# Peptides against a protein of PDB entry 7VSI: the designs that were tried, part 17

Target 1, 32 residues: chain A of PDB entry 7VSI
Amino acid sequence: EDISEDPSWARVVNLNALLMMAVAVFLWGFYA

## One batch from the design tools (peptide; made by RFdiffusion4, then SolubleMPNN)

Design b2_p13_5_s2 (from b2_p13_5, 11 letters changed)
Fold by OpenDDE base, seed 3:
Structure b2_p13_5_s2 (fold): chain B 32 residues (1-32), chain A 13 residues (1-13)
Amino acid sequence: as target 1 above (32 residues)
Amino acid sequence: LAEELRRLALELL
């Protein structure tokens, strides 16, 4: 309860996390 | 630039 996320902000953070992971995978794929 | 940033990121993992 003390560290519970607002559902709207949780969605924004999760989408940004997915975008960052996608960028990281593309960078790895091109330069590894 | 992206390659150098990738190298830096991998050094921190």
Scores: peptide ipSAE 0.034, ipTM 0.490, DockQ to the pose 0.079
Fold by OpenDDE base, seed 4:
Structure b2_p13_5_s2 (fold): chain B 32 residues (1-32), chain A 13 residues (1-13)
Amino acid sequence: as target 1 above (32 residues)
Amino acid sequence: LAEELRRLALELL
């Protein structure tokens, strides 16, 4: 089974992951 | 929220 990510979708997922981490840090900074 | 984010950003710089 080839579990290799499509390079285009890998970039989209990574950008969304970075965005979610930034939002999480802001929520943590605001509420904690 | 935007003002708090701005304050936090300025404190980290």
Scores: peptide ipSAE 0.030, ipTM 0.421, DockQ to the pose 0.141
Fold by OpenDDE base, seed 5:
Structure b2_p13_5_s2 (fold): chain B 32 residues (1-32), chain A 13 residues (1-13)
Amino acid sequence: as target 1 above (32 residues)
Amino acid sequence: LAEELRRLALELL
């Protein structure tokens, strides 16, 4: 209960995390 | 821009 997430905001955060990882992999793949 | 962002990221690792 104390560390529970709101399910709507948890989804937004998770989608943003996936987007940031995809951007990082893109930058690595094209410039490394 | 993308290369500069990549460089900054690598410097922080």
Scores: peptide ipSAE 0.035, ipTM 0.494, DockQ to the pose 0.077
Fold by OpenDDE base, seed 1:
Structure b2_p13_5_s2 (fold): chain B 32 residues (1-32), chain A 13 residues (1-13)
Amino acid sequence: as target 1 above (32 residues)
Amino acid sequence: LAEELRRLALELL
C-alpha cells in the first residue's frame, strides 16, 4: 500500500514520462 | 536554453 499507485495518476505520470522522452529525443536530435 | 538543457541532460547520463 505504501508504494501502491493510484491508477489515474499512474496514467498521468506515464504519459508525462513519454512526453519527456520525446522532448529529450528532440533536444538530442536537433542539437547533436 | 534548449542547448543548456541538453548539456545538463548529457552530464547526468
Scores: peptide ipSAE 0.037, ipTM 0.503, DockQ to the pose 0.083

Design b2_p13_5_s3 (from b2_p13_5, 10 letters changed)
Fold by OpenDDE base, seed 4:
Structure b2_p13_5_s3 (fold): chain B 32 residues (1-32), chain A 13 residues (1-13)
Amino acid sequence: as target 1 above (32 residues)
Amino acid sequence: LSEELVRLALELL
């Protein structure tokens, strides 16, 4: 079974990961 | 989102 990522979807996932990390940092800065 | 729930969630990360 091939589990290799499609390069275009890998980029979308990476951008979403960065966005989620940014949101987490802002929430931490606001509430913690 | 409530402040306490967000704080708790972030503490668990």
Scores: peptide ipSAE 0.050, ipTM 0.582, DockQ to the pose 0.083
Fold by OpenDDE base, seed 1:
Structure b2_p13_5_s3 (fold): chain B 32 residues (1-32), chain A 13 residues (1-13)
Amino acid sequence: as target 1 above (32 residues)
Amino acid sequence: LSEELVRLALELL
């Protein structure tokens, strides 16, 4: 349980990670 | 935030 993730928060983190990656791709496309 | 700063940040990823 030390490094075990709560399933609901794991989902929230994963969704935010995907959103951040999408934003990063658009920023890359705009400035690179 | 300048284009150069954003570019450098993205290059480090």
Scores: peptide ipSAE 0.052, ipTM 0.582, DockQ to the pose 0.086
Fold by OpenDDE base, seed 3:
Structure b2_p13_5_s3 (fold): chain B 32 residues (1-32), chain A 13 residues (1-13)
Amino acid sequence: as target 1 above (32 residues)
Amino acid sequence: LSEELVRLALELL
């Protein structure tokens, strides 16, 4: 419980993480 | 962003 995430904000963070990973993959594919 | 700087940043990941 001390380090447990709020389910709603956990989802928002996870979605943003996936978005950033997608951007990173496209940048890698374009420049590397 | 320049290609060289983006490439360098990605290499560090």
Scores: peptide ipSAE 0.049, ipTM 0.579, DockQ to the pose 0.080
Fold by OpenDDE base, seed 2:
Structure b2_p13_5_s3 (fold): chain B 32 residues (1-32), chain A 13 residues (1-13)
Amino acid sequence: as target 1 above (32 residues)
Amino acid sequence: LSEELVRLALELL
């Protein structure tokens, strides 16, 4: 349980990870 | 300047 992911927070983290990757791609596309 | 900082951050990624 100590390292088990709560399914709700796992989803939130995954969505934020995707959003951050999208932002990174947009920044890369804009400045590179 | 901010453009270069963002670029550097992305290059380090």
Scores: peptide ipSAE 0.051, ipTM 0.581, DockQ to the pose 0.085

Design b2_p13_5_s4 (from b2_p13_5, 9 letters changed)
Fold by OpenDDE base, seed 5:
Structure b2_p13_5_s4 (fold): chain B 32 residues (1-32), chain A 13 residues (1-13)
Amino acid sequence: as target 1 above (32 residues)
Amino acid sequence: LSELLRLSALLAL
C-alpha cells in the first residue's frame, strides 16, 4: 500500500519518461 | 570525452 501507484498517474509518469528519453536522444543525435 | 560530457549534461537535466 505505501508504494502502490495510482494507475492513471503511473501512465502519466511513464509517458513523460518516454518523452524525456526521446528528447534526450534527439539532443544527443543533433549536438553530438 | 566531449560526447560523454554532453551525455552527462543531458542526464543531469
Scores: peptide ipSAE 0.070, ipTM 0.616, DockQ to the pose 0.089
Fold by OpenDDE base, seed 3:
Structure b2_p13_5_s4 (fold): chain B 32 residues (1-32), chain A 13 residues (1-13)
Amino acid sequence: as target 1 above (32 residues)
Amino acid sequence: LSELLRLSALLAL
């Protein structure tokens, strides 16, 4: 409970994580 | 340096 995630912010963070991973993969694929 | 950054990106994937 002390370190439990708020469900709404957990979703926002997860969506941002997926977006950042996609951007990183596209940048790697484009420039490497 | 750019090659090392590409390798780090590969390792992070």
Scores: peptide ipSAE 0.063, ipTM 0.606, DockQ to the pose 0.101
Fold by OpenDDE base, seed 1:
Structure b2_p13_5_s4 (fold): chain B 32 residues (1-32), chain A 13 residues (1-13)
Amino acid sequence: as target 1 above (32 residues)
Amino acid sequence: LSELLRLSALLAL
């Protein structure tokens, strides 16, 4: 399939998404 | 800038 994710890069993207959400919650919790 | 960061944090949640 042309749009299938590489399993190693999928994990990297998912970890970055989790880290980004954690940073967003941090910014909201401390500065909003 | 602080207001934009607050909005971005709210939108990312």
Scores: peptide ipSAE 0.078, ipTM 0.657, DockQ to the pose 0.111
Fold by OpenDDE base, seed 4:
Structure b2_p13_5_s4 (fold): chain B 32 residues (1-32), chain A 13 residues (1-13)
Amino acid sequence: as target 1 above (32 residues)
Amino acid sequence: LSELLRLSALLAL
């Protein structure tokens, strides 16, 4: 209960996590 | 190994 995620904010966090992973892969592919 | 270190630096940014 005390650590339960709001389903709408959980989706926002998950989408941002996927976006950050995609950006990291592009940065690695271009600069590493 | 060098590529993994560069990746870890990017993830820490």
Scores: peptide ipSAE 0.075, ipTM 0.622, DockQ to the pose 0.089

Design b2_p13_6_s1 (from b2_p13_6, 9 letters changed)
Fold by OpenDDE base, seed 4:
Structure b2_p13_6_s1 (fold): chain B 32 residues (1-32), chain A 13 residues (1-13)
Amino acid sequence: as target 1 above (32 residues)
Amino acid sequence: SEELVKLALALAL
C-alpha cells in the first residue's frame, strides 16, 4: 500500500503504454 | 538506425 498501484489508474497507464509503443513502432516503420 | 535512436530519444525526453 506504500507505493502500490491503484488498479484503475494502473489500467489507464498500461493502455497508454501500449498505445505509445504501437505509435513508436509505426513511426519507426515509416521513417526508418 | 539513426531514426530509431531519434525515436527512442523522443520517447525518453
Scores: peptide ipSAE 0.062, ipTM 0.608, DockQ to the pose 0.091
Fold by OpenDDE base, seed 3:
Structure b2_p13_6_s1 (fold): chain B 32 residues (1-32), chain A 13 residues (1-13)
Amino acid sequence: as target 1 above (32 residues)
Amino acid sequence: SEELVKLALALAL
């Protein structure tokens, strides 16, 4: 409970993390 | 490697 995430914001953060990872992979794939 | 540095920088921005 102390560090449990709010379910709605957990989803937002997780989606943002996935988007950032996808962008990073595309940048790596294109420029590296 | 330079490629991993580029990836790390992309994640940090």
Scores: peptide ipSAE 0.066, ipTM 0.623, DockQ to the pose 0.092
Fold by OpenDDE base, seed 2:
Order: structure tokens, then sequence, then C-alpha cells
Structure b2_p13_6_s1 (fold): chain B 32 residues (1-32), chain A 13 residues (1-13)
């Protein structure tokens, strides 16, 4: 419990991470 | 590699 994640904020962070990875793939695909 | 640096930069910014 010392550094355990709150489940609701864990979902928000995970969804943002997936969105950022998708954007990165499109930027790589378009400019590289 | 150049492509890997571009991907890393896209993730960082």
Amino acid sequence: as target 1 above (32 residues)
Amino acid sequence: SEELVKLALALAL
C-alpha cells in the first residue's frame, strides 16, 4: 500500500500512455 | 538509429 496505485487514476494514466504511444507511432510513420 | 531517435523524441514531447 505504500506506493500502490489508485485504480481510477491507474486507468487514466494507462489510457493516456496508450494514446501517447499511438500518436508516437503515427508521427514515426509519417515523418520517418 | 535515426528512426529510433525520432520515436523516442515523439514519446518524450
Scores: peptide ipSAE 0.066, ipTM 0.623, DockQ to the pose 0.092
Fold by OpenDDE base, seed 5:
Structure b2_p13_6_s1 (fold): chain B 32 residues (1-32), chain A 13 residues (1-13)
Amino acid sequence: as target 1 above (32 residues)
Amino acid sequence: SEELVKLALALAL
């Protein structure tokens, strides 16, 4: 497929997305 | 909120 993802890199991106979301929530919770 | 905008900018930059 033209926009298909490599499964191993999809996992890396998903894990980084979750980590970024967690950090964002903690920063929001602490400063807002 | 203003704080969410500040956080978004901090993450984007």
Scores: peptide ipSAE 0.060, ipTM 0.604, DockQ to the pose 0.084

Design b2_p13_6_s2 (from b2_p13_6, 9 letters changed)
Fold by OpenDDE base, seed 4:
Structure b2_p13_6_s2 (fold): chain B 32 residues (1-32), chain A 13 residues (1-13)
Amino acid sequence: as target 1 above (32 residues)
Amino acid sequence: SEELVRLALALAA
């Protein structure tokens, strides 16, 4: 499929998404 | 809300 994710890069993207969400929550918790 | 705007700005950084 043309839009199918490569499993390795899907994992990298998902982990980065989780890290970004964690950083966002800490920034929100500290400054808001 | 103001807090959500701050969160959005944090995400944009």
Scores: peptide ipSAE 0.067, ipTM 0.607, DockQ to the pose 0.087
Fold by OpenDDE base, seed 5:
Structure b2_p13_6_s2 (fold): chain B 32 residues (1-32), chain A 13 residues (1-13)
Amino acid sequence: as target 1 above (32 residues)
Amino acid sequence: SEELVRLALALAA
């Protein structure tokens, strides 16, 4: 099985990961 | 943080 990423979708996933982490940090900072 | 965990579980469900 080949798990190699398509470069364009890898960028989309990485940007969404960063966005989700930022949201999680703000929620943690405000409510925890 | 417990409420954040509950929120995460609700979003994942």
Scores: peptide ipSAE 0.063, ipTM 0.577, DockQ to the pose 0.077
Fold by OpenDDE base, seed 1:
Structure b2_p13_6_s2 (fold): chain B 32 residues (1-32), chain A 13 residues (1-13)
Amino acid sequence: as target 1 above (32 residues)
Amino acid sequence: SEELVRLALALAA
């Protein structure tokens, strides 16, 4: 395993990615 | 598309 992440920070990044995608979908749905 | 541009701008905000 040459490319790896700290498990705690990986979780934080993944949760933020999901939140950003959800917000993007709501903005798209409302304004487009 | 206009919708994709709107999404891109929203992500960049």
Scores: peptide ipSAE 0.067, ipTM 0.608, DockQ to the pose 0.086
Fold by OpenDDE base, seed 3:
Structure b2_p13_6_s2 (fold): chain B 32 residues (1-32), chain A 13 residues (1-13)
Amino acid sequence: as target 1 above (32 residues)
Amino acid sequence: SEELVRLALALAA
């Protein structure tokens, strides 16, 4: 495989992405 | 729009 992710770090990155999106949605909902 | 700018800033934080 040319590009692959370590499964453990893939989960960490995915969870961080979801948390950041949730924070962005709350900020948008509250201030925009 | 100002709303889109606020969203962009939130995503960039």
Scores: peptide ipSAE 0.065, ipTM 0.607, DockQ to the pose 0.090

Design b2_p13_6_s3 (from b2_p13_6, 10 letters changed)
Fold by OpenDDE base, seed 2:
Structure b2_p13_6_s3 (fold): chain B 32 residues (1-32), chain A 13 residues (1-13)
Amino acid sequence: as target 1 above (32 residues)
Amino acid sequence: SAALVAAALALAA
């Protein structure tokens, strides 16, 4: 339980991770 | 470029 994720914060982190990856791919696609 | 890929991975880490 010490490292168990709160379901609400897990969702926020996962959505931010996906958005960040998408932005990174768009930056790579445009500038590389 | 590989540098932009590396930067993207660094942000995601």
Scores: peptide ipSAE 0.062, ipTM 0.605, DockQ to the pose 0.118
Fold by OpenDDE base, seed 4:
Structure b2_p13_6_s3 (fold): chain B 32 residues (1-32), chain A 13 residues (1-13)
Amino acid sequence: as target 1 above (32 residues)
Amino acid sequence: SAALVAAALALAA
């Protein structure tokens, strides 16, 4: 119960995590 | 570079 996620905010967090991973891969690919 | 990969891994830790 205490660590249960609201499904709407869980989706927002997951999408932001994917966007951050994509940006990180592009930065690595361009500068590394 | 290895430094950029290491930085990415550090952020995931």
Scores: peptide ipSAE 0.049, ipTM 0.566, DockQ to the pose 0.104
Fold by OpenDDE base, seed 3:
Structure b2_p13_6_s3 (fold): chain B 32 residues (1-32), chain A 13 residues (1-13)
Amino acid sequence: as target 1 above (32 residues)
Amino acid sequence: SAALVAAALALAA
């Protein structure tokens, strides 16, 4: 099975991952 | 808390 990513969707997913990590850090910092 | 850290890591996995 080919697990290679489409480069355009990879960028979209990576950007969303960064945004989600930022949100997670703020939630941790505020509530933990 | 450790639970929130673990939850954040689980969501990012």
Scores: peptide ipSAE 0.057, ipTM 0.594, DockQ to the pose 0.120
Fold by OpenDDE base, seed 1:
Structure b2_p13_6_s3 (fold): chain B 32 residues (1-32), chain A 13 residues (1-13)
Amino acid sequence: as target 1 above (32 residues)
Amino acid sequence: SAALVAAALALAA
Protein backbone atom coordinates (compact mmCIF):
# COMPACT_ATOMS: atom_id res chain seq x y z
CA GLU B 1 0.00 0.00 0.00
CA ASP B 2 2.76 2.50 0.88
CA ILE B 3 4.42 2.01 -2.56
CA SER B 4 1.26 1.14 -4.52
CA GLU B 5 0.64 3.22 -7.64
CA ASP B 6 -2.66 4.83 -8.56
CA PRO B 7 -3.48 3.07 -11.87
CA SER B 8 -4.41 6.30 -13.70
CA TRP B 9 -1.21 8.11 -12.70
CA ALA B 10 0.85 4.97 -13.36
CA ARG B 11 -0.35 5.11 -16.97
CA VAL B 12 0.59 8.80 -17.27
CA VAL B 13 4.06 8.11 -15.83
CA ASN B 14 4.58 5.12 -18.15
CA LEU B 15 3.62 7.17 -21.23
CA ASN B 16 5.98 9.95 -20.17
CA ALA B 17 8.74 7.37 -19.63
CA LEU B 18 8.30 6.08 -23.19
CA LEU B 19 8.28 9.61 -24.64
CA MET B 20 11.41 10.58 -22.69
CA MET B 21 13.19 7.39 -23.85
CA ALA B 22 12.35 8.28 -27.46
CA VAL B 23 13.63 11.85 -26.97
CA ALA B 24 16.82 10.49 -25.38
CA VAL B 25 17.44 8.19 -28.37
CA PHE B 26 16.90 11.03 -30.84
CA LEU B 27 19.26 13.33 -28.90
CA TRP B 28 21.89 10.58 -28.82
CA GLY B 29 21.39 9.77 -32.51
CA PHE B 30 21.61 13.41 -33.62
CA TYR B 31 24.38 14.77 -31.39
CA ALA B 32 26.49 11.75 -30.39
CA SER A 1 29.65 10.17 -26.92
CA ALA A 2 29.26 8.57 -23.49
CA ALA A 3 28.57 12.00 -21.95
CA LEU A 4 25.64 12.64 -24.31
CA VAL A 5 24.24 9.15 -23.67
CA ALA A 6 24.50 9.75 -19.92
CA ALA A 7 22.81 13.15 -20.24
CA ALA A 8 19.99 11.73 -22.37
CA LEU A 9 19.42 8.88 -19.89
CA ALA A 10 19.46 11.32 -16.97
CA LEU A 11 16.76 13.41 -18.67
CA ALA A 12 14.66 10.29 -19.28
CA ALA A 13 14.94 9.21 -15.62
Scores: peptide ipSAE 0.065, ipTM 0.612, DockQ to the pose 0.119

Design b2_p13_6_s4 (from b2_p13_6, 11 letters changed)
Fold by OpenDDE base, seed 5:
Structure b2_p13_6_s4 (fold): chain B 32 residues (1-32), chain A 13 residues (1-13)
Amino acid sequence: as target 1 above (32 residues)
Amino acid sequence: SLRLVQEALLLLQ
């Protein structure tokens, strides 16, 4: 499938995405 | 601003 992801790399990307969202929320909370 | 974008994204979750 053209849009299918490798499960192991998909997990790495998703975990990093969650981490970046958490950092973004903390930065927002600190400066807002 | 970046903050407004972040707020909008949080409201969409």
Scores: peptide ipSAE 0.045, ipTM 0.539, DockQ to the pose 0.095
Fold by OpenDDE base, seed 4:
Structure b2_p13_6_s4 (fold): chain B 32 residues (1-32), chain A 13 residues (1-13)
Amino acid sequence: as target 1 above (32 residues)
Amino acid sequence: SLRLVQEALLLLQ
């Protein structure tokens, strides 16, 4: 089974990861 | 704590 990451989907996943981290930081900053 | 885990995860990116 090939687990190599498709470059275009890798970018989408990375951008979503950054978005989720930003949301987490805002929630952390507001509620903690 | 959850706070320390979040800080550690941010430092690993």
Scores: peptide ipSAE 0.043, ipTM 0.529, DockQ to the pose 0.116
Fold by OpenDDE base, seed 1:
Structure b2_p13_6_s4 (fold): chain B 32 residues (1-32), chain A 13 residues (1-13)
Amino acid sequence: as target 1 above (32 residues)
Amino acid sequence: SLRLVQEALLLLQ
């Protein structure tokens, strides 16, 4: 593959994505 | 995932 993905960092990115999505939902819920 | 982030960053170049 041209771009390799380290499983450990994949988990870090995915968890941070979920965290940011959760924060975005809270902000949306608060201001909308 | 990291790969998608990497690909997105590459597209910004």
Scores: peptide ipSAE 0.030, ipTM 0.439, DockQ to the pose 0.030
Fold by OpenDDE base, seed 2:
Structure b2_p13_6_s4 (fold): chain B 32 residues (1-32), chain A 13 residues (1-13)
Amino acid sequence: as target 1 above (32 residues)
Amino acid sequence: SLRLVQEALLLLQ
């Protein structure tokens, strides 16, 4: 496949995405 | 401003 994800790195990226969204929501809730 | 960007990003997930 031209576009494929290593399953371990996919998990790391997904977890970091969730963490970044949590930070974004915190900033939104605190400053907006 | 930044609020709208954050809201949009959340809706895309």
Scores: peptide ipSAE 0.048, ipTM 0.549, DockQ to the pose 0.108

Design b2_p13_7_s1 (from b2_p13_7, 8 letters changed)
Fold by OpenDDE base, seed 1:
Structure b2_p13_7_s1 (fold): chain B 32 residues (1-32), chain A 13 residues (1-13)
Amino acid sequence: as target 1 above (32 residues)
Amino acid sequence: LREELLALALALA
């Protein structure tokens, strides 16, 4: 399937998504 | 609320 994620890049993207969510929560908690 | 939304928006930018 041409739309299937490469398992290594999927892991990198998922990790970055988690890090971005954590940073967003910290920034929200600090500035709001 | 607006400050919370702005902080969230800035965090996502």
Scores: peptide ipSAE 0.085, ipTM 0.637, DockQ to the pose 0.101
Fold by OpenDDE base, seed 2:
Structure b2_p13_7_s1 (fold): chain B 32 residues (1-32), chain A 13 residues (1-13)
Amino acid sequence: as target 1 above (32 residues)
Amino acid sequence: LREELLALALALA
């Protein structure tokens, strides 16, 4: 079975990952 | 440190 990422969904996932990391940094910075 | 790690964990949940 091919487990390679679909290029369009890979971009969506990567953008969401970046957004989640940014939110995590701000929450860490605000509460730590 | 534990509070910082908790804040990170909650942000990732």
Scores: peptide ipSAE 0.087, ipTM 0.640, DockQ to the pose 0.104
Fold by OpenDDE base, seed 4:
Structure b2_p13_7_s1 (fold): chain B 32 residues (1-32), chain A 13 residues (1-13)
Amino acid sequence: as target 1 above (32 residues)
Amino acid sequence: LREELLALALALA
């Protein structure tokens, strides 16, 4: 219980992770 | 540069 993720915040974190990965791929594709 | 960024991405994954 002490380290279990809140389901609502877990979704927010996962969506932000996907967004960051997408941005990173676009930056890589454009500048590298 | 792309190889360095790929290496960084793999290291962070």
Scores: peptide ipSAE 0.076, ipTM 0.590, DockQ to the pose 0.124
Fold by OpenDDE base, seed 3:
Structure b2_p13_7_s1 (fold): chain B 32 residues (1-32), chain A 13 residues (1-13)
Amino acid sequence: as target 1 above (32 residues)
Amino acid sequence: LREELLALALALA
């Protein structure tokens, strides 16, 4: 419980992580 | 290679 993520914010963070990874792959693919 | 690594670094910033 002490280090458990709030389910609503966990979803937001996970979606942001996925978006950042997608942007990273597109930038890598475009400039590589 | 250097430019490719910079593209990754900028994406993570």
Scores: peptide ipSAE 0.085, ipTM 0.645, DockQ to the pose 0.103

Design b2_p13_7_s2 (from b2_p13_7, 7 letters changed)
Fold by OpenDDE base, seed 4:
Structure b2_p13_7_s2 (fold): chain B 32 residues (1-32), chain A 13 residues (1-13)
Amino acid sequence: as target 1 above (32 residues)
Amino acid sequence: LRELLLLLSLLLA
């Protein structure tokens, strides 16, 4: 099976990763 | 740093 990323889904995953990291930084900044 | 490591562990679990 080819495990190469579909470019459209790769973009969706990357955007969700950025949002998740931003939320994590805000939680750290607010509660730590 | 401790709280950051806890958050990172939760994100990666």
Scores: peptide ipSAE 0.084, ipTM 0.649, DockQ to the pose 0.099
Fold by OpenDDE base, seed 2:
Structure b2_p13_7_s2 (fold): chain B 32 residues (1-32), chain A 13 residues (1-13)
Amino acid sequence: as target 1 above (32 residues)
Amino acid sequence: LRELLLLLSLLLA
């Protein structure tokens, strides 16, 4: 893998990414 | 981080 990361922090980052996507969709749905 | 970069690229494209 080109980018090596700690598995625990990888999971935290991935979960936060999904939450940010959900927030972005809600903002888009509300304001657009 | 790799997956985060992909997600950000999808949101901004």
Scores: peptide ipSAE 0.074, ipTM 0.593, DockQ to the pose 0.051
Fold by OpenDDE base, seed 3:
Structure b2_p13_7_s2 (fold): chain B 32 residues (1-32), chain A 13 residues (1-13)
Amino acid sequence: as target 1 above (32 residues)
Amino acid sequence: LRELLLLLSLLLA
């Protein structure tokens, strides 16, 4: 079974991951 | 540490 990512959904997931990491860093910087 | 663990939990949810 091919587990290769669809390029369009890979981009969406990667952008959401970057957004989540940015939010996490701001929250960490403010509260920790 | 507690607050860091909460942030980690939010990231993994």
Scores: peptide ipSAE 0.087, ipTM 0.661, DockQ to the pose 0.097
Fold by OpenDDE base, seed 5:
Structure b2_p13_7_s2 (fold): chain B 32 residues (1-32), chain A 13 residues (1-13)
Amino acid sequence: as target 1 above (32 residues)
Amino acid sequence: LRELLLLLSLLLA
């Protein structure tokens, strides 16, 4: 499958995505 | 909602 993810890097990307979303929610919650 | 859309725009840029 040409679009299959490496499981180790998939986890790193997913964790970074969650961290970015958390920071965005905190900024929204504080300034909006 | 306006501020949320601004933050979403920054997150996706």
Scores: peptide ipSAE 0.088, ipTM 0.657, DockQ to the pose 0.094

Design b2_p13_7_s3 (from b2_p13_7, 8 letters changed)
Fold by OpenDDE base, seed 5:
Structure b2_p13_7_s3 (fold): chain B 32 residues (1-32), chain A 13 residues (1-13)
Amino acid sequence: as target 1 above (32 residues)
Amino acid sequence: LREELLELALRLA
């Protein structure tokens, strides 16, 4: 209970994490 | 490096 995430905010954070990872992969694919 | 990793990924797919 002490480290429980709100399920709505957990989804927003997870979607932002996926977006950041996708952008990082595109930058890596283009420049590295 | 990215080409070698891409080749590895394509071989495992």
Scores: peptide ipSAE 0.038, ipTM 0.454, DockQ to the pose 0.109; fails the geometry check
Fold by OpenDDE base, seed 2:
Structure b2_p13_7_s3 (fold): chain B 32 residues (1-32), chain A 13 residues (1-13)
Amino acid sequence: as target 1 above (32 residues)
Amino acid sequence: LREELLELALRLA
């Protein structure tokens, strides 16, 4: 209970993680 | 860098 993830914030974090991974792949693909 | 990492990945597969 004390370390349970809120489902709404879990979704926000997961979407931001996916967005950051996409940006990282584009930067890697273009500059590395 | 991306080519070197791809080569490494192919060697480990």
Scores: peptide ipSAE 0.036, ipTM 0.446, DockQ to the pose 0.073
Fold by OpenDDE base, seed 4:
Structure b2_p13_7_s3 (fold): chain B 32 residues (1-32), chain A 13 residues (1-13)
Amino acid sequence: as target 1 above (32 residues)
Amino acid sequence: LREELLELALRLA
């Protein structure tokens, strides 16, 4: 089974990860 | 603390 990521989906996942990290930093900055 | 950590991060960047 090839577990290699499709390059287009890898980009979408990476962008969502960056957005989630940004939201987490904003929540930390506001509430912690 | 968080402000000092941000200042440190900005100085190291």
Scores: peptide ipSAE 0.037, ipTM 0.458, DockQ to the pose 0.155
Fold by OpenDDE base, seed 1:
Order: sequence, then C-alpha cells, then structure tokens
Structure b2_p13_7_s3 (fold): chain B 32 residues (1-32), chain A 13 residues (1-13)
Amino acid sequence: as target 1 above (32 residues)
Amino acid sequence: LREELLELALRLA
C-alpha cells in the first residue's frame, strides 16, 4: 500500500511519540 | 487540579 509503514521507521516514530509525551508531562508538571 | 490528577493517577497505578 502507498501509505504502508516501514517497521523500523514505525518503531522510531513510536519511540519519539513516547518521548514527546514524556516531555509534555514534564512541562505540564513544572509550569501548569 | 494538576496535583489532584497526579494523586489520582498515583492511586490508580
């Protein structure tokens, strides 16, 4: 399919999503 | 609010 994910890049994106969520929680915890 | 939500999250963990 034209929009099929490469399994290695899918993992990199998922790990970055988790990192960004963690950073967002730290910013919320510190400033909100 | 954030402290109450954190306390709730820690209680459910």
Scores: peptide ipSAE 0.038, ipTM 0.464, DockQ to the pose 0.157

Design b2_p13_7_s4 (from b2_p13_7, 10 letters changed)
Fold by OpenDDE base, seed 2:
Structure b2_p13_7_s4 (fold): chain B 32 residues (1-32), chain A 13 residues (1-13)
Amino acid sequence: as target 1 above (32 residues)
Amino acid sequence: IVEELLELALKLA
């Protein structure tokens, strides 16, 4: 398929996205 | 800096 994510890289990206969201929520909760 | 950028982002949201 022309636009399909490699399952291993999709997992890496998704985990990084979750970590970034957790950091963003921490920064919001601490500084806002 | 992060605190200032966050404050700005929240003001614009």
Scores: peptide ipSAE 0.046, ipTM 0.500, DockQ to the pose 0.066
Fold by OpenDDE base, seed 5:
Structure b2_p13_7_s4 (fold): chain B 32 residues (1-32), chain A 13 residues (1-13)
Amino acid sequence: as target 1 above (32 residues)
Amino acid sequence: IVEELLELALKLA
């Protein structure tokens, strides 16, 4: 297939996505 | 949610 994720980098990206979402929720909860 | 986060992002940028 033309587009595939490396499983180790997929995990790193997913963990960073979760951290970004957590920060966004805290910022929203404090300022909105 | 998305609109409120966008406003916050614009304030922080």
Scores: peptide ipSAE 0.049, ipTM 0.518, DockQ to the pose 0.070
Fold by OpenDDE base, seed 3:
Structure b2_p13_7_s4 (fold): chain B 32 residues (1-32), chain A 13 residues (1-13)
Amino acid sequence: as target 1 above (32 residues)
Amino acid sequence: IVEELLELALKLA
């Protein structure tokens, strides 16, 4: 498919997304 | 600044 992700880079992106979500939740919990 | 940006982001969500 034209929009298919490389499985290794998909994992790297997903891990970074989870880290960013964790940081966002900590910022929300501290400032909101 | 981070607090103000977070409040803005929460208002847009």
Scores: peptide ipSAE 0.045, ipTM 0.495, DockQ to the pose 0.071
Fold by OpenDDE base, seed 4:
Structure b2_p13_7_s4 (fold): chain B 32 residues (1-32), chain A 13 residues (1-13)
Amino acid sequence: as target 1 above (32 residues)
Amino acid sequence: IVEELLELALKLA
């Protein structure tokens, strides 16, 4: 499909998403 | 700042 993700860039984006989620959980756990 | 933003986010969630 024309909107299919490149597998290499999809991995980079997914890793950044997971890192951002981890940071968000740490901030939540520390301040809430 | 971060604490206030988290409190706001938790109120909106």
Scores: peptide ipSAE 0.046, ipTM 0.496, DockQ to the pose 0.070

